Peptides against a protein of PDB entry 4LZF. Designs and how they scored, part 24

Target 1, 155 residues: chain A of PDB entry 4LZF
Amino acid sequence: GGRLVVFPNGTRKELSADGQTVKVMFFNGDVKHTMPDQRVIYYYAEAQTTHITYPDGMEVLQFPNNQTEKHFPDGRKEITFPDQTVKTLHPDGREESVLTDGTIIQLNPDGSKVIQFNTGQREIHTADFKRREYPDGTVKTVYSDGRQETQYPTG

## One batch from the design tools (peptide)

Design b1_p20_1_s2 (made by RFdiffusion4, then SolubleMPNN; from b1_p20_1, 10 letters changed)
Fold by OpenDDE base, seed 2:
Structure b1_p20_1_s2 (fold): chain B 155 residues (1-155), chain A 20 residues (1-20)
Amino acid sequence: as target 1 above (155 residues)
Amino acid sequence: SEEELRQREAENEALLAEEE
């Protein structure tokens, strides 16, 4: 059968009969589960946060506010916010946010920003200009010097 | 912080390892 070990400090260790599942209940209320698939699930009792470590090096943090963070072995992070916005942080410093309305916001390492609106409009922000691209092919640019230009689609 | 959580886990694991 399974085994239960109770330590003097109050920590408890439960082993399944097959030895494939281990549950440690620490004296401070934290809980660690080692699963047959080699996932390690750690629950921080005070923070009410769950940390899952996968054998491939993936890590998942689940916060009490319903935020979820995935930490990929390549250094990429994916944050799902409580509002279901998904933000990806790339190792090169690029950030991408996908809003629930389908808007995509890209922040580039050079400080430029691209917004792909759900309407098909795109806005590009650089040090030198802000540019709005419209689905009809119209492009409006406002330069940092105050100059404005409009490029009309060829009919 | 995530670092504080990781430290707390490491401390719990260290204490368990001393008792096993």
Scores: peptide ipSAE 0.315, ipTM 0.872, DockQ to the pose 0.910
Fold by OpenDDE base, seed 5:
Structure b1_p20_1_s2 (fold): chain B 155 residues (1-155), chain A 20 residues (1-20)
Amino acid sequence: as target 1 above (155 residues)
Amino acid sequence: SEEELRQREAENEALLAEEE
């Protein structure tokens, strides 16, 4: 069968009969599970936070406020906020936020910003201009020099 | 912080390793 080891400090270690699952219950209330799939689940009792590590280097943090962070092996991070906004941080410095209304906000490493509105409009911000693209194909550009251009749809 | 959590985990593992 399984084994239970109880240490003098109050830490407990449970081993499954097959030896594939290990559960450590630390004296401070923290819990570590090593699973047969080599996933490690650590629970921080005071912070009420769960940290999952995967053999491929993937990490998942689950916070008590319903925030979830995924740390990918490539250095990408995906944060799901309590409001269910999802922010992706790319290794190149690009950031993408998907709002609950379907709006997508992209911050590019060059400092440009792109907003894809849920209405189908897109707004592009650069150092040189702000551009609004409309679903009908109309494009309005306001340049930094104050010039304004409107490109009308074809047809 | 995440760093404080990692430190706490490392301390717990170190203490366990001393007991084993």
Scores: peptide ipSAE 0.321, ipTM 0.875, DockQ to the pose 0.920
Fold by OpenDDE base, seed 1:
Structure b1_p20_1_s2 (fold): chain B 155 residues (1-155), chain A 20 residues (1-20)
Amino acid sequence: as target 1 above (155 residues)
Amino acid sequence: SEEELRQREAENEALLAEEE
């Protein structure tokens, strides 16, 4: 059979019969599970948040608002928001958001922004201009000085 | 914050280590 240890401070430790599963129930309501696969599941009682750590260095945070964060060993972070938007933060400082409609928003380390719309239109934001590219090859640019340019597709 | 949660976990682990 398993074992239960109860400490003077009220913390409880449950061990499986095989010793492969350990459950610590802290006096403050937090819970730590160590699983046979070496995954560690920590539950923060007050925040109602679950933190899972994997042996490969992967981490998963689950928040009570249905947000999920994944921290990859390569330094990449993936956030799934309650609205199901997925934001990826790359180690190089690039950020990408994929909206539920298929729109992709990229923030680049140089401060530029690219929006790839689900319509096939693309919008590019730089320090010098905003540019809209259309599927037909039309390009409209608004420069920071207020100048506007339209480039029409070659017929 | 995540940092506050990590600190809380560390405190709980420290207290457990004192009791074991």
Scores: peptide ipSAE 0.320, ipTM 0.874, DockQ to the pose 0.945
Fold by OpenDDE base, seed 3:
Structure b1_p20_1_s2 (fold): chain B 155 residues (1-155), chain A 20 residues (1-20)
Amino acid sequence: as target 1 above (155 residues)
Amino acid sequence: SEEELRQREAENEALLAEEE
């Protein structure tokens, strides 16, 4: 059968009969599971948070408010918010948010912003202008000096 | 914070290693 070790500090260690699963129940209520697939599942009892580490270096955090964070081995982070918005943080400093309506918001390291609307319109924000691109090929630009330009589609 | 949680885990593992 399995083994149960009880330490003097009150921590308990359970070993499965096959030795492939280890469960540590710490004296403070935290729980660590080492699984046969080498995943490590740590539960923080006070924070009610689960931290999963994978052998490839992937990490997953699950918070009590139903927020989930994935930390990829390449340094990318993906946050799924309670409202189901997904935010991706790239190692280069670029951020992308995908809203539930299909709108995509990109924040670039240079401070520029691009909004891809679900209607097919796109809005570009820079230090020098705001530009709206329409599906018909019309482009409207408002420059920082207050001038406005409309570029009409060719055809 | 995430740092506080990571520290708590490290302390628990250190205490376990002393008992083993």
Scores: peptide ipSAE 0.322, ipTM 0.875, DockQ to the pose 0.940

Design b1_p20_1_s3 (made by RFdiffusion4, then SolubleMPNN; from b1_p20_1, 11 letters changed)
Fold by OpenDDE base, seed 5:
Structure b1_p20_1_s3 (fold): chain B 155 residues (1-155), chain A 20 residues (1-20)
Amino acid sequence: as target 1 above (155 residues)
Amino acid sequence: SEEELKEREKKLEEELAAEE
């Protein structure tokens, strides 16, 4: 059978019969659960935060405000905000936000910004221009010098 | 912060290891 060890400080350690599951209940209320698949689930009682580590190096944080963060082994970070917006931080410095309405906002390492609206319109911001692309193929560009250009769809 | 949480975890694990 399983075993329970109770330490003098009040920490408790539960071991499964096969030894593949270990649950430590710390005296402060924190809980560490080591699973057969080598996931480690740590619960911080005071912070009400769950931290899951995977054997591949992936980490998942679940905060009491309903925010979830995934830290990938490649250095990518994915944040699901309480409003269900998903923000991805890439190792190259690119950031992408997917809003609940389907709008995608991309911040590029060069400082450019791309907004893909849920309407199918796209807006591109660079140091040299702001450009709006429409689903019909119309493109409107406002250059930094104040010049404006409209490219009409062909056909 | 996440770092403070990890340091707290580490401390508790060290305390546990000292009692085992």
Scores: peptide ipSAE 0.121, ipTM 0.784, DockQ to the pose 0.917
Fold by OpenDDE base, seed 2:
Structure b1_p20_1_s3 (fold): chain B 155 residues (1-155), chain A 20 residues (1-20)
Amino acid sequence: as target 1 above (155 residues)
Amino acid sequence: SEEELKEREKKLEEELAAEE
């Protein structure tokens, strides 16, 4: 059978009969599960937050507001917000947000921004201009000096 | 913060290890 150890401070440790699962219930209400697949699930009772660590170095945070964060071993982070927007933070400083309507927003390390709209339009923001690309091939550019340019598709 | 949570986890694990 399994084993239950109760410590003087009130912490409890449950071991499965095979020794592959360990459950620690800390005196403060926190819970740690060590699983047969070597993942560790820690529940922070006060914060109502779950922290999962994987043997490859992956980490998953689950917050009480339904936000989920994935921390990849390469330093990439993926945040799923309560509204189901997914934001990816890359180690190079690039950020990408995918909205629920399919709009993609990219923030580049150089400070440029690219918005891919669900309509097929694209908007590019740089220090020098804002550019709107349309599905028909029309391109409208507004430069920082106030100059405007329209490039029409070749007909 | 995530760091505070990790430090709390570490502290509780150290407390457990001291009782084992």
Scores: peptide ipSAE 0.110, ipTM 0.773, DockQ to the pose 0.912
Fold by OpenDDE base, seed 1:
Structure b1_p20_1_s3 (fold): chain B 155 residues (1-155), chain A 20 residues (1-20)
Amino acid sequence: as target 1 above (155 residues)
Amino acid sequence: SEEELKEREKKLEEELAAEE
């Protein structure tokens, strides 16, 4: 059968009969599970947070507010917020947020911002201008110097 | 923070390793 070790400090270690599952219950209430698939599941009792590490280097954090963070081995991070917005942080410094309405917000490493609206409109923010592109091909640009330009579709 | 949690985990693992 399995075995239970109780340490003098109150920490408990439970081993499965096959030795493939290890459960450590720390004296502070934290719990560490080592699973047969080599996942390590750590529960932080005070923070009510679960941290899962995978053998490929992926990490998953689950917070008590229903936020979930995934840390990929390539350095990419994916944050699912409580409102179900998904933010991806790329290793190149690009950030992308996908809203529940389908709006996509991109922050580029050069400081530019692109908003792709669910209506098909796109808004581009740079140091020099803000530009709104419409599905009909109309483009409105407001430059940093206050100039405004409208380009109409040729048709 | 995540870093504070990891440091806490590390400390608990060190304490466990000292008792094993």
Scores: peptide ipSAE 0.115, ipTM 0.779, DockQ to the pose 0.942
Fold by OpenDDE base, seed 3:
Structure b1_p20_1_s3 (fold): chain B 155 residues (1-155), chain A 20 residues (1-20)
Amino acid sequence: as target 1 above (155 residues)
Amino acid sequence: SEEELKEREKKLEEELAAEE
């Protein structure tokens, strides 16, 4: 059968009969659960936060406000906010946010910004200009010096 | 913070290991 060990400090350790599951219930209310698939599930009682570690090095954080963070072994981080916006932080410093309406916002390491609207329009922000690209091929540019240029589609 | 949680976890594991 399974085993239950109760330590003098009040911590409890429960082992399954097959030895594949280990549950530690710390005296402060925190819980560590080692699963047969080698996932380790930490529950922080005061913070009401769950932290899952996987054998491949992936980590998942679940916060009480319904925010979820995934930390990938390659250094990429994915945050799902309570509003269901998904933000990806890449190891190169690039950030991408996908809004619930399908709009994509990209922040590049050079400080440039690209917005891909759900309408098919794209807006590009650089130190030198702001540019709007339209689905028909029209491009409008406002330069930092105040000049404006419109490029019309070929046809 | 995440770092505070990890440090607290480490301490609890060290306390457990001392009693095992």
Scores: peptide ipSAE 0.119, ipTM 0.785, DockQ to the pose 0.841

Design b1_p20_1_s4 (made by RFdiffusion4, then SolubleMPNN; from b1_p20_1, 13 letters changed)
Fold by OpenDDE base, seed 3:
Structure b1_p20_1_s4 (fold): chain B 155 residues (1-155), chain A 20 residues (1-20)
Amino acid sequence: as target 1 above (155 residues)
Amino acid sequence: SVEELKKRKEELEKELKEQE
């Protein structure tokens, strides 16, 4: 059978009969599950937050407001917000947000911004200009000096 | 903060290890 150890401080440790699962119930209400696949599921009782650590170094945080954060071994972070927007933070400082309507917003380390609209239009913001690209090939640019340029598709 | 939670976890895990 399984084993139950009760420590003097009130912490309890349960070992499965096969020895593959360990459950620790800490005296503060926190719970740690070590699974056969070496995942560690830690529950912070006060914060009502679940923290999963994987053998490859991936971490998953699940918050009580339905936000989820994934921390990848390469330093990338993926945040799923309660509204189901997904934000990816890359190690190089690039940020990408995917909205529920399919719009993609990219923030680059140089301060430039690219919006890919669900309509197929694209908008590029730099220090020097704001540019709108249309599906028909028309490109409209407004430069920082106030000059405007329209490039028509070659037909 | 997440850092405070991780620190508290480490303290509890350390205390358990000392009793084992």
Scores: peptide ipSAE 0.342, ipTM 0.891, DockQ to the pose 0.860
Fold by OpenDDE base, seed 4:
Structure b1_p20_1_s4 (fold): chain B 155 residues (1-155), chain A 20 residues (1-20)
Amino acid sequence: as target 1 above (155 residues)
Amino acid sequence: SVEELKKRKEELEKELKEQE
């Protein structure tokens, strides 16, 4: 059978019969599960937050508001917001948000912004201009000096 | 914060390790 150890501080440690699963119930209500696949599932009782750590260094946080954060070993972070928007933070400083409607918003380290609309239109924001690209190949640019340019599709 | 949670986890894990 399994083993149950009860510590003087009230923390309990339960070992499975096969020794492959360890459950620690801390005196504060936190729970730690070490699984056979070496993932560790930690539950923060007060915060009602689940924190999963994987042997490859991957971390997953699940918050009570339905937000999920994934911390990848390469330093990338992926945040799924309660509204199901997914934001990816890249180690190079690039940020990408995928909205539920399929719109993709990219923030680049140089401060430029690219919006890929679900309509197939793309908008590019730089220090020098805002540009709208249309599916038909039309490109409209508004420069910071107020100049406007329209490039018509060839065809 | 996530940092505070991680810190609290580390404290509890340390206290457990000291008793094991």
Scores: peptide ipSAE 0.348, ipTM 0.892, DockQ to the pose 0.885
Fold by OpenDDE base, seed 1:
Structure b1_p20_1_s4 (fold): chain B 155 residues (1-155), chain A 20 residues (1-20)
Amino acid sequence: as target 1 above (155 residues)
Amino acid sequence: SVEELKKRKEELEKELKEQE
């Protein structure tokens, strides 16, 4: 059979009969499950947040608002927002957001921003200009000095 | 914050380990 240990502070530790699962119920209401696959599932009772840690160093946080954060061993973070937008934070400082409509927003380490619209239009923001590229090959640029330039497609 | 949650977990895990 399983084993239940009750500590003086009110924390409880339950061991499965096979010894492969450990459940700790902390006195504050937090719960820790150690699984046979070495995955650890921690539940923060007050925050209603689930924190899963994997043997490879992967971490997954699940918040009560349905936001999910994945922390990869390489330092990358992936946030899935309640609206299903996915934001990836890269170790190099690049950020990428994928919207539900397929629009991609990139923030680059140099401070530039690129928006790839689902229409095929692209917008580039730099310190020097904002540029809109159209599927037909037209490019419109507004420079920081107020100049505007339109480049028309060839052919 | 996530850092505060992790800190709280570490404190509880430490206290448990001291009693085991």
Scores: peptide ipSAE 0.349, ipTM 0.892, DockQ to the pose 0.848
Fold by OpenDDE base, seed 2:
Structure b1_p20_1_s4 (fold): chain B 155 residues (1-155), chain A 20 residues (1-20)
Amino acid sequence: as target 1 above (155 residues)
Amino acid sequence: SVEELKKRKEELEKELKEQE
């Protein structure tokens, strides 16, 4: 059979009979499962948060509000919010949010912002202008000096 | 914070390791 070790501080360690699974029940209520595939599932009792670590360095956090965070070994993070918006944080500082309606919001390291609307319209924000691109090829630009310009499609 | 949680985990894991 398996083994149960009870430590003086109240922490308990269960070893499966095959030795492939280890369960630690810490005195504070936290639980750690080491699985045969070498992933570690840690439950923070007070925070009600699950933290999975993988051998390749991948981490997954599951919060009680239904938010999920994936921390990739390359430093990228992917956050799924309770509303099902997915935000990707890139190591270069770029951020991308995909909304449930299909709208994509990109924040670039240079401070520029690009919104790809589900309608096919695109909006570009820079230090110098805000530009709206339409599916028909029309482009409207409002410059920081207040000038406005419209480019009409040629086709 | 996530960092605080990770730190707490590391502390508990260290305390366990010292008793093993």
Scores: peptide ipSAE 0.342, ipTM 0.889, DockQ to the pose 0.874

Design b1_p20_2 (made by RFdiffusion4)
Fold by OpenDDE base, seed 1:
Structure b1_p20_2 (fold): chain B 155 residues (1-155), chain A 20 residues (1-20)
Amino acid sequence: as target 1 above (155 residues)
Amino acid sequence: SVAALKAQRAANEAALAAEE
């Protein structure tokens, strides 16, 4: 059979009969489950937040507002917001947001920004220009000096 | 904050380790 240990501080520890699962119920209401696959599921009671850690170093946080954060071993973070927007933060400083309508927003480490619209248009922002690319191949550029250029599709 | 949560967890786990 399993075992229950009750500590003087009020923390309780339940061990499965096979020793593969451990449940710790801390005095503050937090709960820690150690699973047979070595993942650890920690529940912060006051914050109503679940924190899963995996043997490979991945972490998953689930917040009460339905936001989910994944922390990958390589340092990448992926945030799924309550509205289902997904934001990825890369170790090199690049950020990418995928909106529910399919629009993709990329922020690059050099400060440039790229928006891929769901219409197929793309907008590129750099220190030197703002450029709009259209599905037909037309490209409109507004340069930092105020000059505007339209490049028409060839063919 | 996540950092504050992790700190609380660490305190809980340290308290348990002291009891064991």
Scores: peptide ipSAE 0.540, ipTM 0.933, DockQ to the pose 0.930
Fold by OpenDDE base, seed 3:
Structure b1_p20_2 (fold): chain B 155 residues (1-155), chain A 20 residues (1-20)
Amino acid sequence: as target 1 above (155 residues)
Amino acid sequence: SVAALKAQRAANEAALAAEE
């Protein structure tokens, strides 16, 4: 049979008969499950948040608003928002958001921003200009000094 | 915050370790 230990502080520890699963029910209502595959499932009762930790260092947080955060061992973080937008934070400081319509927004460590629209248009933002590139090869640039330039496609 | 959650967890686990 399994074993149940009840501590004076109110925390309870339940061990399975096979010794492969441990369930800790903390005095504050939090619950910790240690599984046979060595993953740990922690539930924050007040916040209604689930936190899974894997042996390789992967972490997954699931929030009550349907947001999910994945923390990868390489330092990358991936946030899936309730609207299903996915934001990736890279270790080099680059951030990328993928919208549900396929639009990609990239924030680069140098401060530049690139938007790849689902229409095939691309917009580049730098300290010096905003540039719109069109699929036909037309390029429109608005410089920080207010100057505008249009480059027409060849052919 | 996530940090606050992790702090609460750490306190819970430390309290358990002290009981064992």
Scores: peptide ipSAE 0.537, ipTM 0.932, DockQ to the pose 0.918
Fold by OpenDDE base, seed 5:
Structure b1_p20_2 (fold): chain B 155 residues (1-155), chain A 20 residues (1-20)
Amino acid sequence: as target 1 above (155 residues)
Amino acid sequence: SVAALKAQRAANEAALAAEE
Protein backbone atom coordinates (compact mmCIF):
# COMPACT_ATOMS: atom_id res chain seq x y z
CA GLY B 1 0.00 0.00 0.00
CA GLY B 2 0.80 3.66 0.13
CA ARG B 3 2.87 5.25 2.82
CA LEU B 4 2.39 8.39 4.90
CA VAL B 5 5.24 10.04 6.74
CA VAL B 6 4.59 12.83 9.21
CA PHE B 7 7.58 14.91 10.16
CA PRO B 8 8.09 16.81 13.42
CA ASN B 9 7.82 20.18 11.66
CA GLY B 10 4.32 19.28 10.48
CA THR B 11 5.23 18.46 6.88
CA ARG B 12 3.56 15.34 5.57
CA LYS B 13 4.76 13.09 2.77
CA GLU B 14 2.44 10.68 1.04
CA LEU B 15 3.72 8.03 -1.33
CA SER B 16 1.42 6.13 -3.63
CA ALA B 17 1.31 2.37 -3.50
CA ASP B 18 2.96 2.12 -6.91
CA GLY B 19 5.63 4.61 -5.88
CA GLN B 20 4.90 6.76 -8.92
CA THR B 21 3.32 9.69 -7.12
CA VAL B 22 4.64 11.65 -4.19
CA LYS B 23 2.61 14.30 -2.41
CA VAL B 24 4.26 16.59 0.07
CA MET B 25 2.07 18.80 2.20
CA PHE B 26 4.32 21.38 3.78
CA PHE B 27 3.71 22.90 7.18
CA ASN B 28 2.88 26.26 5.58
CA GLY B 29 0.12 24.79 3.43
CA ASP B 30 2.14 24.48 0.22
CA VAL B 31 1.70 21.24 -1.69
CA LYS B 32 4.15 19.47 -3.96
CA HIS B 33 3.10 16.67 -6.29
CA THR B 34 5.67 14.62 -8.13
CA MET B 35 3.91 12.84 -10.96
CA PRO B 36 4.73 9.65 -12.88
CA ASP B 37 5.76 11.73 -15.89
CA GLN B 38 8.30 13.50 -13.68
CA ARG B 39 6.32 16.71 -13.79
CA VAL B 40 6.35 18.50 -10.46
CA ILE B 41 3.28 20.47 -9.49
CA TYR B 42 3.88 22.90 -6.67
CA TYR B 43 1.06 24.88 -5.14
CA TYR B 44 1.87 28.03 -3.21
CA ALA B 45 -0.96 28.18 -0.73
CA GLU B 46 -0.76 31.81 0.34
CA ALA B 47 -0.32 33.08 -3.21
CA GLN B 48 -2.81 30.55 -4.62
CA THR B 49 -0.33 29.96 -7.44
CA THR B 50 0.41 26.72 -9.23
CA HIS B 51 3.95 26.13 -10.43
CA ILE B 52 4.59 23.22 -12.77
CA THR B 53 8.11 22.18 -13.63
CA TYR B 54 8.91 19.71 -16.37
CA PRO B 55 11.96 17.49 -16.81
CA ASP B 56 13.07 19.51 -19.84
CA GLY B 57 13.29 22.65 -17.71
CA MET B 58 9.97 24.14 -18.78
CA GLU B 59 8.10 25.96 -16.05
CA VAL B 60 4.47 27.02 -16.00
CA LEU B 61 3.01 29.38 -13.44
CA GLN B 62 -0.71 29.84 -13.05
CA PHE B 63 -1.74 32.82 -10.98
CA PRO B 64 -5.08 33.40 -9.25
CA ASN B 65 -5.84 36.33 -11.57
CA ASN B 66 -5.91 33.91 -14.52
CA GLN B 67 -2.47 34.95 -15.75
CA THR B 68 -0.26 32.13 -17.01
CA GLU B 69 3.49 32.35 -17.46
CA LYS B 70 5.58 29.85 -19.37
CA HIS B 71 9.30 29.88 -18.75
CA PHE B 72 11.09 28.04 -21.52
CA PRO B 73 14.47 26.35 -21.11
CA ASP B 74 15.99 28.77 -23.64
CA GLY B 75 15.13 31.71 -21.39
CA ARG B 76 12.07 32.82 -23.32
CA LYS B 77 8.99 33.69 -21.33
CA GLU B 78 5.43 33.67 -22.56
CA ILE B 79 2.81 35.47 -20.52
CA THR B 80 -0.86 34.99 -21.20
CA PHE B 81 -2.67 37.83 -19.49
CA PRO B 82 -6.21 37.60 -18.14
CA ASP B 83 -7.43 39.46 -21.24
CA GLN B 84 -5.79 36.74 -23.37
CA THR B 85 -3.06 39.01 -24.67
CA VAL B 86 0.08 36.94 -25.14
CA LYS B 87 3.40 38.59 -24.42
CA THR B 88 6.64 36.88 -25.34
CA LEU B 89 9.90 38.01 -23.79
CA HIS B 90 12.94 36.82 -25.67
CA PRO B 91 16.39 36.29 -24.17
CA ASP B 92 17.80 39.00 -26.44
CA GLY B 93 15.48 41.56 -24.87
CA ARG B 94 12.91 41.60 -27.65
CA GLU B 95 9.31 41.63 -26.52
CA GLU B 96 6.26 40.79 -28.57
CA SER B 97 2.64 41.20 -27.61
CA VAL B 98 -0.14 39.62 -29.59
CA LEU B 99 -3.47 41.22 -28.87
CA THR B 100 -6.77 39.41 -29.22
CA ASP B 101 -7.62 41.47 -32.32
CA GLY B 102 -4.47 40.21 -34.04
CA THR B 103 -2.41 43.34 -33.51
CA ILE B 104 1.23 42.58 -32.85
CA ILE B 105 3.41 44.94 -30.85
CA GLN B 106 7.14 44.40 -30.98
CA LEU B 107 9.64 46.10 -28.71
CA ASN B 108 13.17 45.68 -29.98
CA PRO B 109 16.38 45.71 -27.94
CA ASP B 110 17.49 48.90 -29.71
CA GLY B 111 14.43 50.68 -28.36
CA SER B 112 12.49 50.66 -31.59
CA LYS B 113 8.86 49.66 -31.61
CA VAL B 114 6.83 48.07 -34.37
CA ILE B 115 3.09 47.75 -34.39
CA GLN B 116 1.52 45.48 -36.94
CA PHE B 117 -2.13 46.41 -36.99
CA ASN B 118 -4.82 43.93 -37.87
CA THR B 119 -5.69 46.21 -40.81
CA GLY B 120 -2.35 45.50 -42.43
CA GLN B 121 -0.92 48.89 -41.52
CA ARG B 122 2.40 48.94 -39.74
CA GLU B 123 3.80 51.62 -37.50
CA ILE B 124 7.50 51.87 -36.77
CA HIS B 125 8.91 53.97 -33.96
CA THR B 126 12.60 54.75 -33.79
CA ALA B 127 14.73 57.42 -32.20
CA ASP B 128 14.71 59.25 -35.53
CA PHE B 129 11.17 58.87 -36.79
CA LYS B 130 7.68 57.54 -36.53
CA ARG B 131 6.57 55.81 -39.70
CA ARG B 132 3.25 54.48 -40.88
CA GLU B 133 3.16 51.94 -43.67
CA TYR B 134 -0.09 51.33 -45.47
CA PRO B 135 -1.20 48.22 -47.35
CA ASP B 136 -1.26 50.12 -50.65
CA GLY B 137 2.43 50.89 -50.28
CA THR B 138 2.08 54.45 -49.04
CA VAL B 139 4.56 55.32 -46.32
CA LYS B 140 4.26 58.37 -44.10
CA THR B 141 7.18 59.38 -41.94
CA VAL B 142 7.40 62.02 -39.24
CA TYR B 143 10.99 62.67 -38.31
CA SER B 144 12.18 63.78 -34.90
CA ASP B 145 13.01 67.22 -36.28
CA GLY B 146 9.40 67.70 -37.36
CA ARG B 147 9.97 67.02 -41.04
CA GLN B 148 7.29 64.93 -42.70
CA GLU B 149 7.62 62.78 -45.77
CA THR B 150 5.10 60.80 -47.77
CA GLN B 151 6.27 58.11 -50.12
CA TYR B 152 3.64 57.10 -52.62
CA PRO B 153 3.37 53.59 -54.03
CA THR B 154 5.00 52.83 -57.34
CA GLY B 155 2.93 51.40 -60.16
CA SER A 1 7.03 37.98 -6.84
CA VAL A 2 7.99 34.69 -8.46
CA ALA A 3 11.39 34.99 -6.83
CA ALA A 4 9.80 35.26 -3.41
CA LEU A 5 7.64 32.23 -4.10
CA LYS A 6 10.63 30.19 -5.19
CA ALA A 7 12.49 31.26 -2.08
CA GLN A 8 9.64 30.07 0.12
CA ARG A 9 9.56 26.77 -1.73
CA ALA A 10 13.29 26.38 -1.33
CA ALA A 11 12.97 26.95 2.40
CA ASN A 12 10.20 24.36 2.64
CA GLU A 13 12.15 21.80 0.67
CA ALA A 14 15.31 22.47 2.65
CA ALA A 15 13.44 21.97 5.90
CA LEU A 16 12.07 18.68 4.61
CA ALA A 17 15.49 17.54 3.47
CA ALA A 18 16.85 18.26 6.93
CA GLU A 19 14.26 15.96 8.48
CA GLU A 20 14.62 13.11 6.01
Scores: peptide ipSAE 0.541, ipTM 0.932, DockQ to the pose 0.911
Fold by OpenDDE base, seed 2:
Structure b1_p20_2 (fold): chain B 155 residues (1-155), chain A 20 residues (1-20)
Amino acid sequence: as target 1 above (155 residues)
Amino acid sequence: SVAALKAQRAANEAALAAEE
């Protein structure tokens, strides 16, 4: 059979009969499961949050509001919000949000912004201009000095 | 915060390590 150890501080440690699974029930109600695949599942009782760590350094946080965060070993983070928007934060400072309607918003480290609309239009914001690209190939640019330019489709 | 959670976990695990 398994083994249960109860410590003076109230923490309990349960070992499976095969020794492959360890369950620690901390005095504060937190629970830690160490699995045979070396995945560690930690449950924060008060916060009702699950934190999974993988041997490769991947981390997954699941919050009670249905938000999920993935922390990749390379420093990238992927946040799935309760509304199902997915935001990716890259190590270089680039951020990308994918909305449920298919719109993609990219924030670049230089402060530029790119919006890929679900309509096929694309909008680019830089320090020098705001540009709208249309599916037919038309491009409209408004420069910081107020100049406006339209490039018509080629062909 | 996530940092606060991790700090609490670290305290719990340190306390366990002291008991073992």
Scores: peptide ipSAE 0.538, ipTM 0.932, DockQ to the pose 0.922

Design b1_p20_2_s1 (made by RFdiffusion4, then SolubleMPNN; from b1_p20_2, 12 letters changed)
Fold by OpenDDE base, seed 5:
Structure b1_p20_2_s1 (fold): chain B 155 residues (1-155), chain A 20 residues (1-20)
Amino acid sequence: as target 1 above (155 residues)
Amino acid sequence: SIEELKEREKKNLEELAKEE
């Protein structure tokens, strides 16, 4: 059968009969679960935060405000905000935010920004210009020198 | 911070190791 160990400091350790599940309830209210799949679930009682670590090096943080952060082994981070916006942080410095309305905002390491609107319009920001692309193929560019150019669709 | 949380976990594990 399973066993429960109660330590003098008030920490409790529960072991399953097969030994594959270990639950430690610390004296300060924190809880550590080691699961059969080797994931470790740690609950920080004061912060009300859950930290899951996976054998492959993936980490998941769940905050009391309903924010979730995934830390991938490749260094990528994915943050799901309380409003359900998903922000991906890439190791190269690229950031991508997907809004609930389907708008995608990309920040590139060179400082350029691309917004793919849910309307099908795309806006590109660089050091040299701002460009708006329309679904009909029209492209409007405002250059840093103040020049404005409109390219009309060929169709 | 996450760093503070990890330090809290570390301390809890150190105390557990003393009891075992």
Scores: peptide ipSAE 0.440, ipTM 0.914, DockQ to the pose 0.950
Fold by OpenDDE base, seed 2:
Structure b1_p20_2_s1 (fold): chain B 155 residues (1-155), chain A 20 residues (1-20)
Amino acid sequence: as target 1 above (155 residues)
Amino acid sequence: SIEELKEREKKNLEELAKEE
């Protein structure tokens, strides 16, 4: 059978019969689970936050507001917000947000921004211009100097 | 902060190690 150890400080340690699962219930309400697959699940009682550490180095944070953060071994982070927007932060500084309506917002390290609308339109923001690309091939550009240009699709 | 949480975990593990 399993084993329960109760320590003088109030911490409890439960070991499965096979020894593959360990549950520690700390005196402060925190809980640590070590699983057979070697993932470690830590629950912070005061913050009501769950932290999962995987053997490959991936980490998952689950917050009480339903936000989830994944920290990948390559340094990439993926944040799922309570509204189900997913934001990816890349190691190179690029950020990408996928909205629930399918809109994709990309922030590039150079400060440029690209919005891919769910309508198929794309908007590109640079230091020099703001450009709207339409599905029909029309491109409208507003330059920083106030000049406006329209490129019409080939008929 | 996440760092504070990790420090809390570390302290709990250190206290457990003293009890074992």
Scores: peptide ipSAE 0.441, ipTM 0.914, DockQ to the pose 0.953
Fold by OpenDDE base, seed 3:
Structure b1_p20_2_s1 (fold): chain B 155 residues (1-155), chain A 20 residues (1-20)
Amino acid sequence: as target 1 above (155 residues)
Amino acid sequence: SIEELKEREKKNLEELAKEE
């Protein structure tokens, strides 16, 4: 059968009969689970936060407000906000947000911004201009000097 | 902070290691 060890400090350690699952219940209410798949689940009792570590180096944080953060081994981070917006932080400094309506907002390391609307329109913001691209091929540009240009689709 | 949580975990593991 399984084993339960109770330490003098009040910490408890439960081992499964097969030895593949270990549960440590610390005296301060924190809990550590080591699973057969080598995943480690740590629960911080005061913060009500769960931290999962995977053998490949992936980490998942689950907060009490339902925010979830994934930390990938390559340095990428993915944040799912309570409103279900998903923000990806890339190691190169690029940020991408996917809104619930399907709109994608990209922030580039050079400070440029690209918005891909769910309508198929795209807007590009740079230091020099704002540009709107339409599905029909029309492009409207407003330059920083106030000049405006419309490019019509090739007929 | 995340750093405070990691330090809390570290202390719990250090204390467990003394008992084992």
Scores: peptide ipSAE 0.438, ipTM 0.913, DockQ to the pose 0.937
Fold by OpenDDE base, seed 1:
Structure b1_p20_2_s1 (fold): chain B 155 residues (1-155), chain A 20 residues (1-20)
Amino acid sequence: as target 1 above (155 residues)
Amino acid sequence: SIEELKEREKKNLEELAKEE
């Protein structure tokens, strides 16, 4: 069978019979699980936060407010907010947010911003202009100098 | 902060290592 070790400081260590699972229950309420698949699950009792580390370098943080953060080995980070918005932070500095309504907001390293609306409209923000593209092919541009241009679809 | 949590974990592991 498994075994339980109880230390003088109140920390407890449970080992499975096969030795593949180790559970440490620390005196302060924190818990560390080492699983057969080599993932390590650490629970911070006071913060009510779970931190999972995987053998490939993936990390997952689960917060008490229902936010989840995934830290990928390539440096990408994916945050699922309590409202279920998903924000991806790329190693190149690009950020992408996918809203629950399907709207996609992209922040580029050059400071430009692109919003792909669920209506099929797209808005592009640059240092020089804001541009709205419509599904019918109409494009409206407001330049930084205050000029406004409308390009109508051909055909 | 995450850094504070990691420090808490580190302390717990250090105390465990003293008991083992």
Scores: peptide ipSAE 0.442, ipTM 0.914, DockQ to the pose 0.943

